# Peptides against a protein of PDB entry 4GMN: the designs that were tried, part 66

Target 1, 375 residues: chain A of PDB entry 4GMN
Amino acid sequence: RYANITLLALVTLASIGTDFQETLVKGNQGSRESPISAADEEWNGFDDADGDAMDVDQKSSSGEDQEEDYEEIDVKEDDEDDDDDSITSEMQADMERVVGADGTDDGDLEDLPTLRELIQTAVPQLIRLSNLPIDSDESLTIQSHALSALNNISWTISCLEFANGENANIHNAWYPTAKKIWRKTILPILEADSADLKLATQVTSLAWAVARVLHGETPTDGNPHRKFISLYHSSKQQAGGNSNSIEEPEDPFQGLGVKCIGVVGSLAHDPAPIEVNREVGVFLVTLLRQSNNVPPAEIVEALNQLFDIYGDEELACDKEVFWKDGFLKHLEEFLPKMRTLTKGIDKRTQPELRTRADEALLNLGRFVQYKKKHA

## One batch from the design tools (peptide; made by RFdiffusion4, then SolubleMPNN)

Design b1_p12_6_s3 (from b1_p12_6, 5 letters changed)
Fold by OpenDDE base, seed 1:
Structure b1_p12_6_s3 (fold): chain B 375 residues (1-375), chain A 12 residues (1-12)
Amino acid sequence: as target 1 above (375 residues)
Amino acid sequence: MPVPLKPVRPLP
């Protein structure tokens, strides 16, 4: 009985995260009806103009472990059908406020009650459930559903704009929670070194969602980038060795390899330690050099991560890694290979992969031109 | 089962 209620609640929270993303995507599609018809616009880098680094003074107050007495949630059996539509409508209204905010509403999380409850109430419980000892198929199922819900919430939040101080209230509420997900959920699962590729795929998806907000501020404890690089290589060895087709996900961008690239790319952004950035940058450039044996979706993701990491010339990683390690030469040498790769993708059978590859090829050309001009 | 949200990079 309790397990079924917990599973239902976890399914609902994961659905909530999905519907919230769909609403966000629909809202953003209404604002982005500017096809960048700039075939001829010179790529000028990423102008992160207003990086007023709020010096968050890490006053390490050693707060004593207060045992939070978890009050038993008395789930009243009230009538099932009307409450789901109400929650979805409130979430839609919260997302419409977030997407429709013309940057003038320093919205408080007080005005976003559903998002507040997801961050403050639901996520802490999901973290707890994802950390349960795995001693049964039931506990494994609970963990999988808790990771799914955390993934969906984290992905939805990672689709919000946080550049230029946009959604700063949401960012400020999410940031400590995202670090808690990383430290309490992601790291322990990565350290357990489980041979479970399903669990590895779930935790890597969650790690990417979290790292898309935290970037280089993602906790570097235990060198998680090396764990994801190791997981990438291990996943390739398993795919090559067993003719048991782990059904390659029908969507090439849902592969564990793409997710690993997305995580490590996000972890390498400023202000990541220059050694972390270098190890990731070398990994990504090595994928391009070995592209004959790399799935096209992983090449697309690796390129996009390289653009995002090295797009700003003011960042320490530009001088200390990109130029110093000669990445421009590798990107330039990869251009003809990328053209061949992209042309080899059938638009009829793989339209999304082809579109993203055409875009990544265009951006690679622009990026190489930009970097040559700013050399 | 809720489909785990696709890592959709927002299209630029």
Scores: peptide ipSAE 0.039, ipTM 0.787, DockQ to the pose 0.077
Fold by OpenDDE base, seed 4:
Structure b1_p12_6_s3 (fold): chain B 375 residues (1-375), chain A 12 residues (1-12)
Amino acid sequence: as target 1 above (375 residues)
Amino acid sequence: MPVPLKPVRPLP
């Protein structure tokens, strides 16, 4: 009885997340006047307006040499299972930083009571249900439904504009919850290294939705970008070995490979560590070099991620990675291959993939021209 | 089952 009620509630929450996205998309379509023909805009990069770079005052504490006195600490194994649900000092500082942004919009969702209840009441329960011990087909079903609900909520929020201080109340309410989803749901499932490709696809979809909001501020603990790169490679090895058709998703953009690219691309944005950015950038550029063996949808996503990561010349990653590692040459050498790839996609059978590939090809041409002008 | 929301980059 309880299981069926829980499953019905999870299906309902996942449906509310979908219906909310449709409502937001319909609302935004009513405010967007005619599509400016994207044909005539010279791509000028991302003009980020003045993000006040917090001067992290490097207090150089001078090293004084303290001598190594080797006191043999007798480690008494006191097995105190302290379930230290202690908010780490960093989690508290992260919460204080979200609250400390100019105290006019405390993440107050008074005008958005449904979204408030989704974030504050539903998501914490979904996190708990996604972390239940898997001991039965019923617990696995509950986890899958909880992940589906978290995915739909997170994707809906990730489709909001947060640039220029838009939706700041929603961003501020979501940000700590998104970090909690990352730490409590995504990382534990990713670390369990399950051979379940369905679970891997669900958690990677959720991770991408979360990382589309957190970007380079996504927790870097345990090098999650390397875990998703590993998952990308493992998924390719499994698809090549078993003639048991995991039915390729009818939508090429729903593949685990595309989702892995979307996650790692999002994780590589500023202020991500330069070495994280480099490892991701090298991975993405390597996919372009190996494009003969890569699905077209993954190439489209890899290009889009490269444009988003390296679109701003003021970012440290432009100088320290893009130019230093010679990415422009690889993008320029890929242009003729991308033209061939795009022309090979049948407009009749794969109209969406063809449209996205035509767009990515256009943007690749513009991006290469932009970077050559700013060299 | 509700279809999981697709990763769709908004069409411009």
Scores: peptide ipSAE 0.038, ipTM 0.785, DockQ to the pose 0.076
Fold by OpenDDE base, seed 3:
Structure b1_p12_6_s3 (fold): chain B 375 residues (1-375), chain A 12 residues (1-12)
Amino acid sequence: as target 1 above (375 residues)
Amino acid sequence: MPVPLKPVRPLP
C-alpha cells in the first residue's frame, strides 16, 4: 500500500518533469520566429514557354472486380480524452515566467512557486529515496523511480539558458542541489561498481543532466571522468561478448556510450582542471581515430563535446591541451571519414541520426577552418 | 514509465 502510493508519486514527479520540458522546448521554438521582415523581393515570374500537348493514349485494361468484403470492424474509438492535464495552471504560469523573464537579479524563487517546491522539497526526498538500502525488489523499484524523477527534473532545468546571467535565480537555487545530487546519489552508485547496466544507464543519464549545468564546476572527488570512461569501455566489452542480451535502445542517442561521452564532455569544460580536460579530450579524439568501430551517434556526440570544450581560444585548455596535444591534425584527418560516415546513414530509416550527423559534419568543417585562422 | 527525457541539444 505505502509502496504503491510512493511509486505513483514518483511517476507523477517524473511526468511533471517531462511535461515541463515539452513546454520549454515549444516556448523556445516560438521565441526564434523573429518576424523576418518580408522584404518585398518582387520575384519576377519566369516566362510562358509553350508546353506542346502530347496525347498519351488511354489504354483501357479491364481488370476484374474482386469485392473482398472487409467487415468494417466499427472500432468505437472511445475517445478516452486522457486529457492528462498534468500541467497545472501554476506550472504553466511558472514556465511562461521562465521563458519571459529577462533576469530579475532576485536570487529567490518567490515568483516560481512550483519550481521552488520541486527543488527545495521534492528533490531532497528523491535523493533520500535513491539512497535507501537495497534489500528487496521493492527498494530497487523505488530507487529506479527516484532516479527517473531526478533525471527528468535535472534534464528540464538543463534545457534553460544560463549564459550571460539568464535565469540566474534558477541557476543559484539549482546549483547547490545539483552538487547534492552528484555527491549523494551519483557518486555512491558509481562507487558501488554494480554490473547492472540498467542502473548504470539511469545514473549516467542523471549525471549528464547535472553536468550540463555544473560543467567544470562538477565535484572532482574520486575522478568521476575516469569512472565514466571506464564505464564506456566496460559497456563495449559486455555488448561484444553477448550479442543477445542488451536490447540496443531504438534511439541511437539513448545508448550508454552516448551518455558517457555527454557526461565526460560536460565535466571537461572550464574551469575543470587541465589534467581532467586533457584526459577527456584525448578520450574523445581517440574515438574519432577509432571511428570504424564506434556507433555514429557516439561520434556525433564526441564531435559536439569537442566543439563546446575547445570553441573558445581564450581558455587555458586551448593552449595547454588543444594546440599542445595536436588535436587540430586529428580533426582535419577525420573530416573525410566523417563525410563517408554521414553519407552511409540512410535518411529513410534513421532521419534524426542523419540530420545530426550532417550538422556535426558542417560544424567540423567550420571548426577546423576557425582553428586554422587562429593558429 | 515516463520515457527518460532525450538529451535534446536545442537545434541551433
Scores: peptide ipSAE 0.039, ipTM 0.788, DockQ to the pose 0.077
Fold by OpenDDE base, seed 5:
Structure b1_p12_6_s3 (fold): chain B 375 residues (1-375), chain A 12 residues (1-12)
Amino acid sequence: as target 1 above (375 residues)
Amino acid sequence: MPVPLKPVRPLP
């Protein structure tokens, strides 16, 4: 009876975390044309303002009018309007305040009561539940649900803008809690070295969400980047041995490999120790060099992490790692491989993967040009 | 079961 109530509460907290993210995504779609990534403001070379040079003279070859009768597929919009009832009015009001806050309101968490209760009341209990002794299938189930709820809350918070002092109130409230999740939930599970790939996937997803906010300020105790690199390699060895036992996630970006890349990339951001940055940067560049044996989604994530880590020339990692270890040459040599990889993705069967690969290819071209200009 | 939130890298 108590277990079922606890599980229901954990499922509810995980749902609330999802519904918050959906509200943030809906709110951002309403307010702007795709915000140029914060990386485009830092990169004076990603501005499309000088892009007038791709006048590809597509000579109009007059090919004859074949009137293909487009059968108007009457897409019945099944107005399955039934799913909008999950968002509580208080939760929506909190997210509308976060999304609508034009960076200038030093709003206290007093004005965000639902988010406050998630961070201050729910998360400490979830951390406690994720640290229960594993002695039964029931305790494993509780841990898995607690990790799922922590994951969803942490991902939602990691989708908030914190650049330029935006959402500083939320950042300041989350930061100590994120460090607590890292030290009390993530590190103990990583140190337990469980052969459970499900648990590894859950903790790695949570670690990435937490590291997206903490960046290089993530606690370095136990060299967590090496643990995730080791987990990446171990996951590949297991997948290569039994093609029948890991349902590849339907979404290629949900793979453990992508999650490992995402977490180690995030851990390598400034102000990470230069040794940590170097080990991660070498790992990521090595994936590009070995791209023939790496899933396209992992290549996309590895590129994106390399852009985020080395986009700013003022950072110590630019001089001490990027230039010193000759990363530009590896990125330039990878451009023709990336074009081939991207063209090999079927737009009909994998539209999201293709879009993200086209973007990563574009950004790789721009990044290489930027770095050549600043050499 | 709530779907684990996708690692949303913001699309640029």
Scores: peptide ipSAE 0.038, ipTM 0.786, DockQ to the pose 0.077

Design b1_p12_6_s4 (from b1_p12_6, 4 letters changed)
Fold by OpenDDE base, seed 5:
Structure b1_p12_6_s4 (fold): chain B 375 residues (1-375), chain A 12 residues (1-12)
Amino acid sequence: as target 1 above (375 residues)
Amino acid sequence: MPVPLPPVRPSP
């Protein structure tokens, strides 16, 4: 009885975390209809002049007009308005305040009552539940649901803009809580060295969400970046051996490999120790060099992390790692491989993966050109 | 600079 109430509460908290994210995504789509100012000068795309239009003369076989009277099946689109009324009007109002805050109002956390209760009341309980001794299938189930709820809340918060002092109230409330999740939930689970790939996937997802806010200020105790790199390699060894692979997630970006890359990339951002940055940067560049054996989604994520880590030339990691370890050369040598990889993704079967790969290829070209101008 | 990519979608 108590277990079922706890599980229902954990499922509800996980749902709330997802529902907030959907509201943020919807709110951010409305703001992006700002007219792209026509100041994108026509970068004359490279004339791929090798459009050999093979005129396949498909002979007009005049097949006879069989007027098959296809009965117009009036598919009533039952607009099942799945009024997914799951989002409370209070949650929606909190997210609308966060998304619609044009960076000028230091909206107090007082004006965000649902988000406040998530951070201040729910998360401390979730941390407690995720850190219970695992002695039964019930305790394992409670841990899994507590991790899912922490994941969804942490991801939602990680989708907020915190640049330039935006959402500073939320950042200030979340930052100590994020460090507590890291120290009390993530690190203990990573130190337990469990062979449970489900648990490893859950904790890695949570670690990524937390590290997307903490960046290089993520606690370095016990070298967590090395644990996630080790987990990446271990996950690849297991996938190659047993046909009881965890069903590859339908979304290629939900794979444990992508999550490991996202975590270690986030951990390597400034002000991370240069040694941490170097180990991660070398890992990411090594994935690009080994790209023939790496899933395309992991290559896309590894590129994005490299752009974010080394995008600023004023950072110590630019000089001490990027230039010193010759990363530019590896990125230049990877450009033709990335073009081939991207062209190999079927737009019909994997439209999102193709779009993200096209973006990563474009950004790789721009990044290489940027770094060459600043060499 | 690279174009900022949209944030990676959370795990559902």
Scores: peptide ipSAE 0.019, ipTM 0.718, DockQ to the pose 0.617
Fold by OpenDDE base, seed 3:
Structure b1_p12_6_s4 (fold): chain B 375 residues (1-375), chain A 12 residues (1-12)
Amino acid sequence: as target 1 above (375 residues)
Amino acid sequence: MPVPLPPVRPSP
């Protein structure tokens, strides 16, 4: 009885986290439609008039109309308007405030009551539930649902803009809580060295969401980047050995390999220790060198992490890692391989993967040109 | 199970 109520509450918190993210994504798409004022540049089109109408007399061959009687299957659209009215009016009001908040407000969440209760009340309980002793299938189920709720909340917050001091109130409220999730939930699960790939995938997804906000300020205790690199390699060895198909997620970007790359990339951003940055940078560049045996989605993620880590020439990692370890040469040598890889992705069967690979290829060309100019 | 949301990269 108590377990079912706890599970329902955890599912509801996980749903709230999802619905909040979907509406933030829709809101951010709407703000980029600033109407580019149609400057009516009258491009006076070229007048070339030569209308030579060649009359190609294609003979009508009368093929017999076989009327195949398609039985109109009256698909009653049961419009089950599952109006999943999961988005409360308070959540909508908090979202409108987050999208409109010029970051001038004092670091209080007074104007964001739903987000405040999620961070201050719900997350501490989810951390507690994720750390219960696993002594039953019920405790394992509670842990999995608590991790899912923490994941969705953390992902939603990681989709907010924090650059230039935007959403500083939310950042300041989340930052100590994110460090607590890292130290109390993520690290203990990673240290338990469980062979459970499902649990490893859940904790790695959560770790990525948390590391997308904390970046190089993520706690370095116990060298977590090495644990995620080890997990990456272990996941590849298990997939190659046992014909127990880990059901490759339908989405190639949901794979444990992509998640491991996303975590370690995020951990390597400034102000990460140069040794951490170097180990991650070498790992990512090594994936590009071994690209023939690496899924395309992991290559896309590894490229994007390399651009984000080494995009700024003023950072210590540019001089001490990127230039010193000769990363530019490896990126240049990878350009023709990336073109071949991207062209090999079918737009009909994998449209998202192809779009993200075309973008990563474009950015790789620009990044190599940028670094050559600033050498 | 709520599907773990895709890593939404903000489009640059």
Scores: peptide ipSAE 0.020, ipTM 0.725, DockQ to the pose 0.088
Fold by OpenDDE base, seed 1:
Structure b1_p12_6_s4 (fold): chain B 375 residues (1-375), chain A 12 residues (1-12)
Amino acid sequence: as target 1 above (375 residues)
Amino acid sequence: MPVPLPPVRPSP
């Protein structure tokens, strides 16, 4: 009886996570009907700095000449010089109090009560349920449903914009919880000696959603990037040997390989240790070199991760990894292979994969040109 | 079963 109620609650939480994402995607489509004219704008990297506001020349229509007579209110300059220096002492005492509280400053979500309850009430219970001892098929089912609910919530939050201080209240509330999911759910499951590819796929999907918000600030304890790289290679070895291959997901982007690439890519962003960035960058570039034996969706994901990691030239990883390890040469040598790969995808049978491959090919051309100008 | 949400990349 309790198990059935728990399972129903977990399915409901996983549905709420999905419905919230669909609502966010529909909301964001309504704002983007500005026709980006295909101007040959030179791709200048991922500089966060110059948001040059496109001056929308509002052609104001000529409305008529009503001459309303504004009376000059003569505001007297009363020069009262009172030097009340007293305000400086209390503001200084409040600043010292903010530095000393190891308080989880849970970002204020007063205006977002549903999201607050998901983060503060539901997620801690889901973490607990995902970390129960597995002693029965019932406990395994509870873990799988708890991971599915955590995945859907984490994916929904990872689809919010957090650049430029957008959604900062949500980011601040989620960030400590995301680190807790990583340490209490993801790492223990990755450290468990389990041959369960379904569980591995669930935890890797959750890890990607979490790492898309935490980036290089994701906890590096136990070198999780190496565990996901190892999982990638192990998944390829199993698919080649047993005719009982888990049916490749109908969606090419739901594959365990794509998810592993997405996790390790996200883990390699600044401020990740240069050693972590290097190991991931070498892994991703190695996939491009071996592209004849790699699914097209994994190539698309590996390219996008390479653009996101190395798009900014001011980052230490650009000099210490991208240039030092000669990645530009590998990307340039991959351009003709990517053109062949993309043209090999049938637009009629795989329209999404073809669209994302056409985009990744375009971005690869731009990225190689950019990096050649900044060499 | 709730379908695991697709990895939404924003289009560039």
Scores: peptide ipSAE 0.020, ipTM 0.726, DockQ to the pose 0.086
Fold by OpenDDE base, seed 2:
Structure b1_p12_6_s4 (fold): chain B 375 residues (1-375), chain A 12 residues (1-12)
Amino acid sequence: as target 1 above (375 residues)
Amino acid sequence: MPVPLPPVRPSP
């Protein structure tokens, strides 16, 4: 009786998360669907219509030269070359304090009471329910539904724009909660090393949604990027052995492999440690090199992650990983393979996969040209 | 800059 009420509440919370996501997607599509009026305005040629030159006599008023003699104050540059870049123990303590400030600036969600109750009341209960001891089919069902509700809420929030200080109140309210989901739900499930591919797919989907907001600020405890890379490889070994047991998801982008790539890509963004960035970057570039046996959706996701991670030349990972490890050569060598791969996708049977592959191919060409100009 | 692709919709 209590379990059925709990399950109904979890299904309801998961539905609210999905309905909110659909509303955000429709709102953001409505802003991008400026009607491209298909004015097929037939480009009629340049008619050479004769421009009559109107002579506008601009009378030059001569304003007088007041030579104000600004005395050149000869500021002697004393070249004191003392580059003692000793990061003071105070700057390290302030960085640890900025990283360790649980700034309980619970972003003021007064204007968003439903979202406030989801983040402050529902999510802490979902974290608790996802972390219950698994001792029965009932506890496993509760965990699965709690993970589904957390996934839908986290994905919905990850679809908000947070760049340029947009939605800062939501970001500030979500950020500590997202870190709590990571530490209390995601990491314990990953550390349990369960052979349950359904549970692994659910937790990896949730991890991607959380890491899409936290990026390189996602907690690095226990090297989670290596756990997701290991999970990627393990999922491929199981798929090769028993073609009858994994219903390939009807959507190619819902596959565990795509989700693993999305998580590790998100974890490798600045300010991630250079070692984490390098291990992820090498993994992603290796998928492109070995692409003959990699699903097209995983190649599309791996390319997008590489563009997002290495799109900024001011970041330390550009010099220390992208250029140092010679990633440009691998991306350039992959261009003809990507053209063949994209052309091999049937537009009739897989229209979304084909569209996303055409976009990734276009972006790959632009990215290679960009990096060649900044070499 | 590359055009950011829309997020994959999670399965319901």
Scores: peptide ipSAE 0.019, ipTM 0.717, DockQ to the pose 0.621

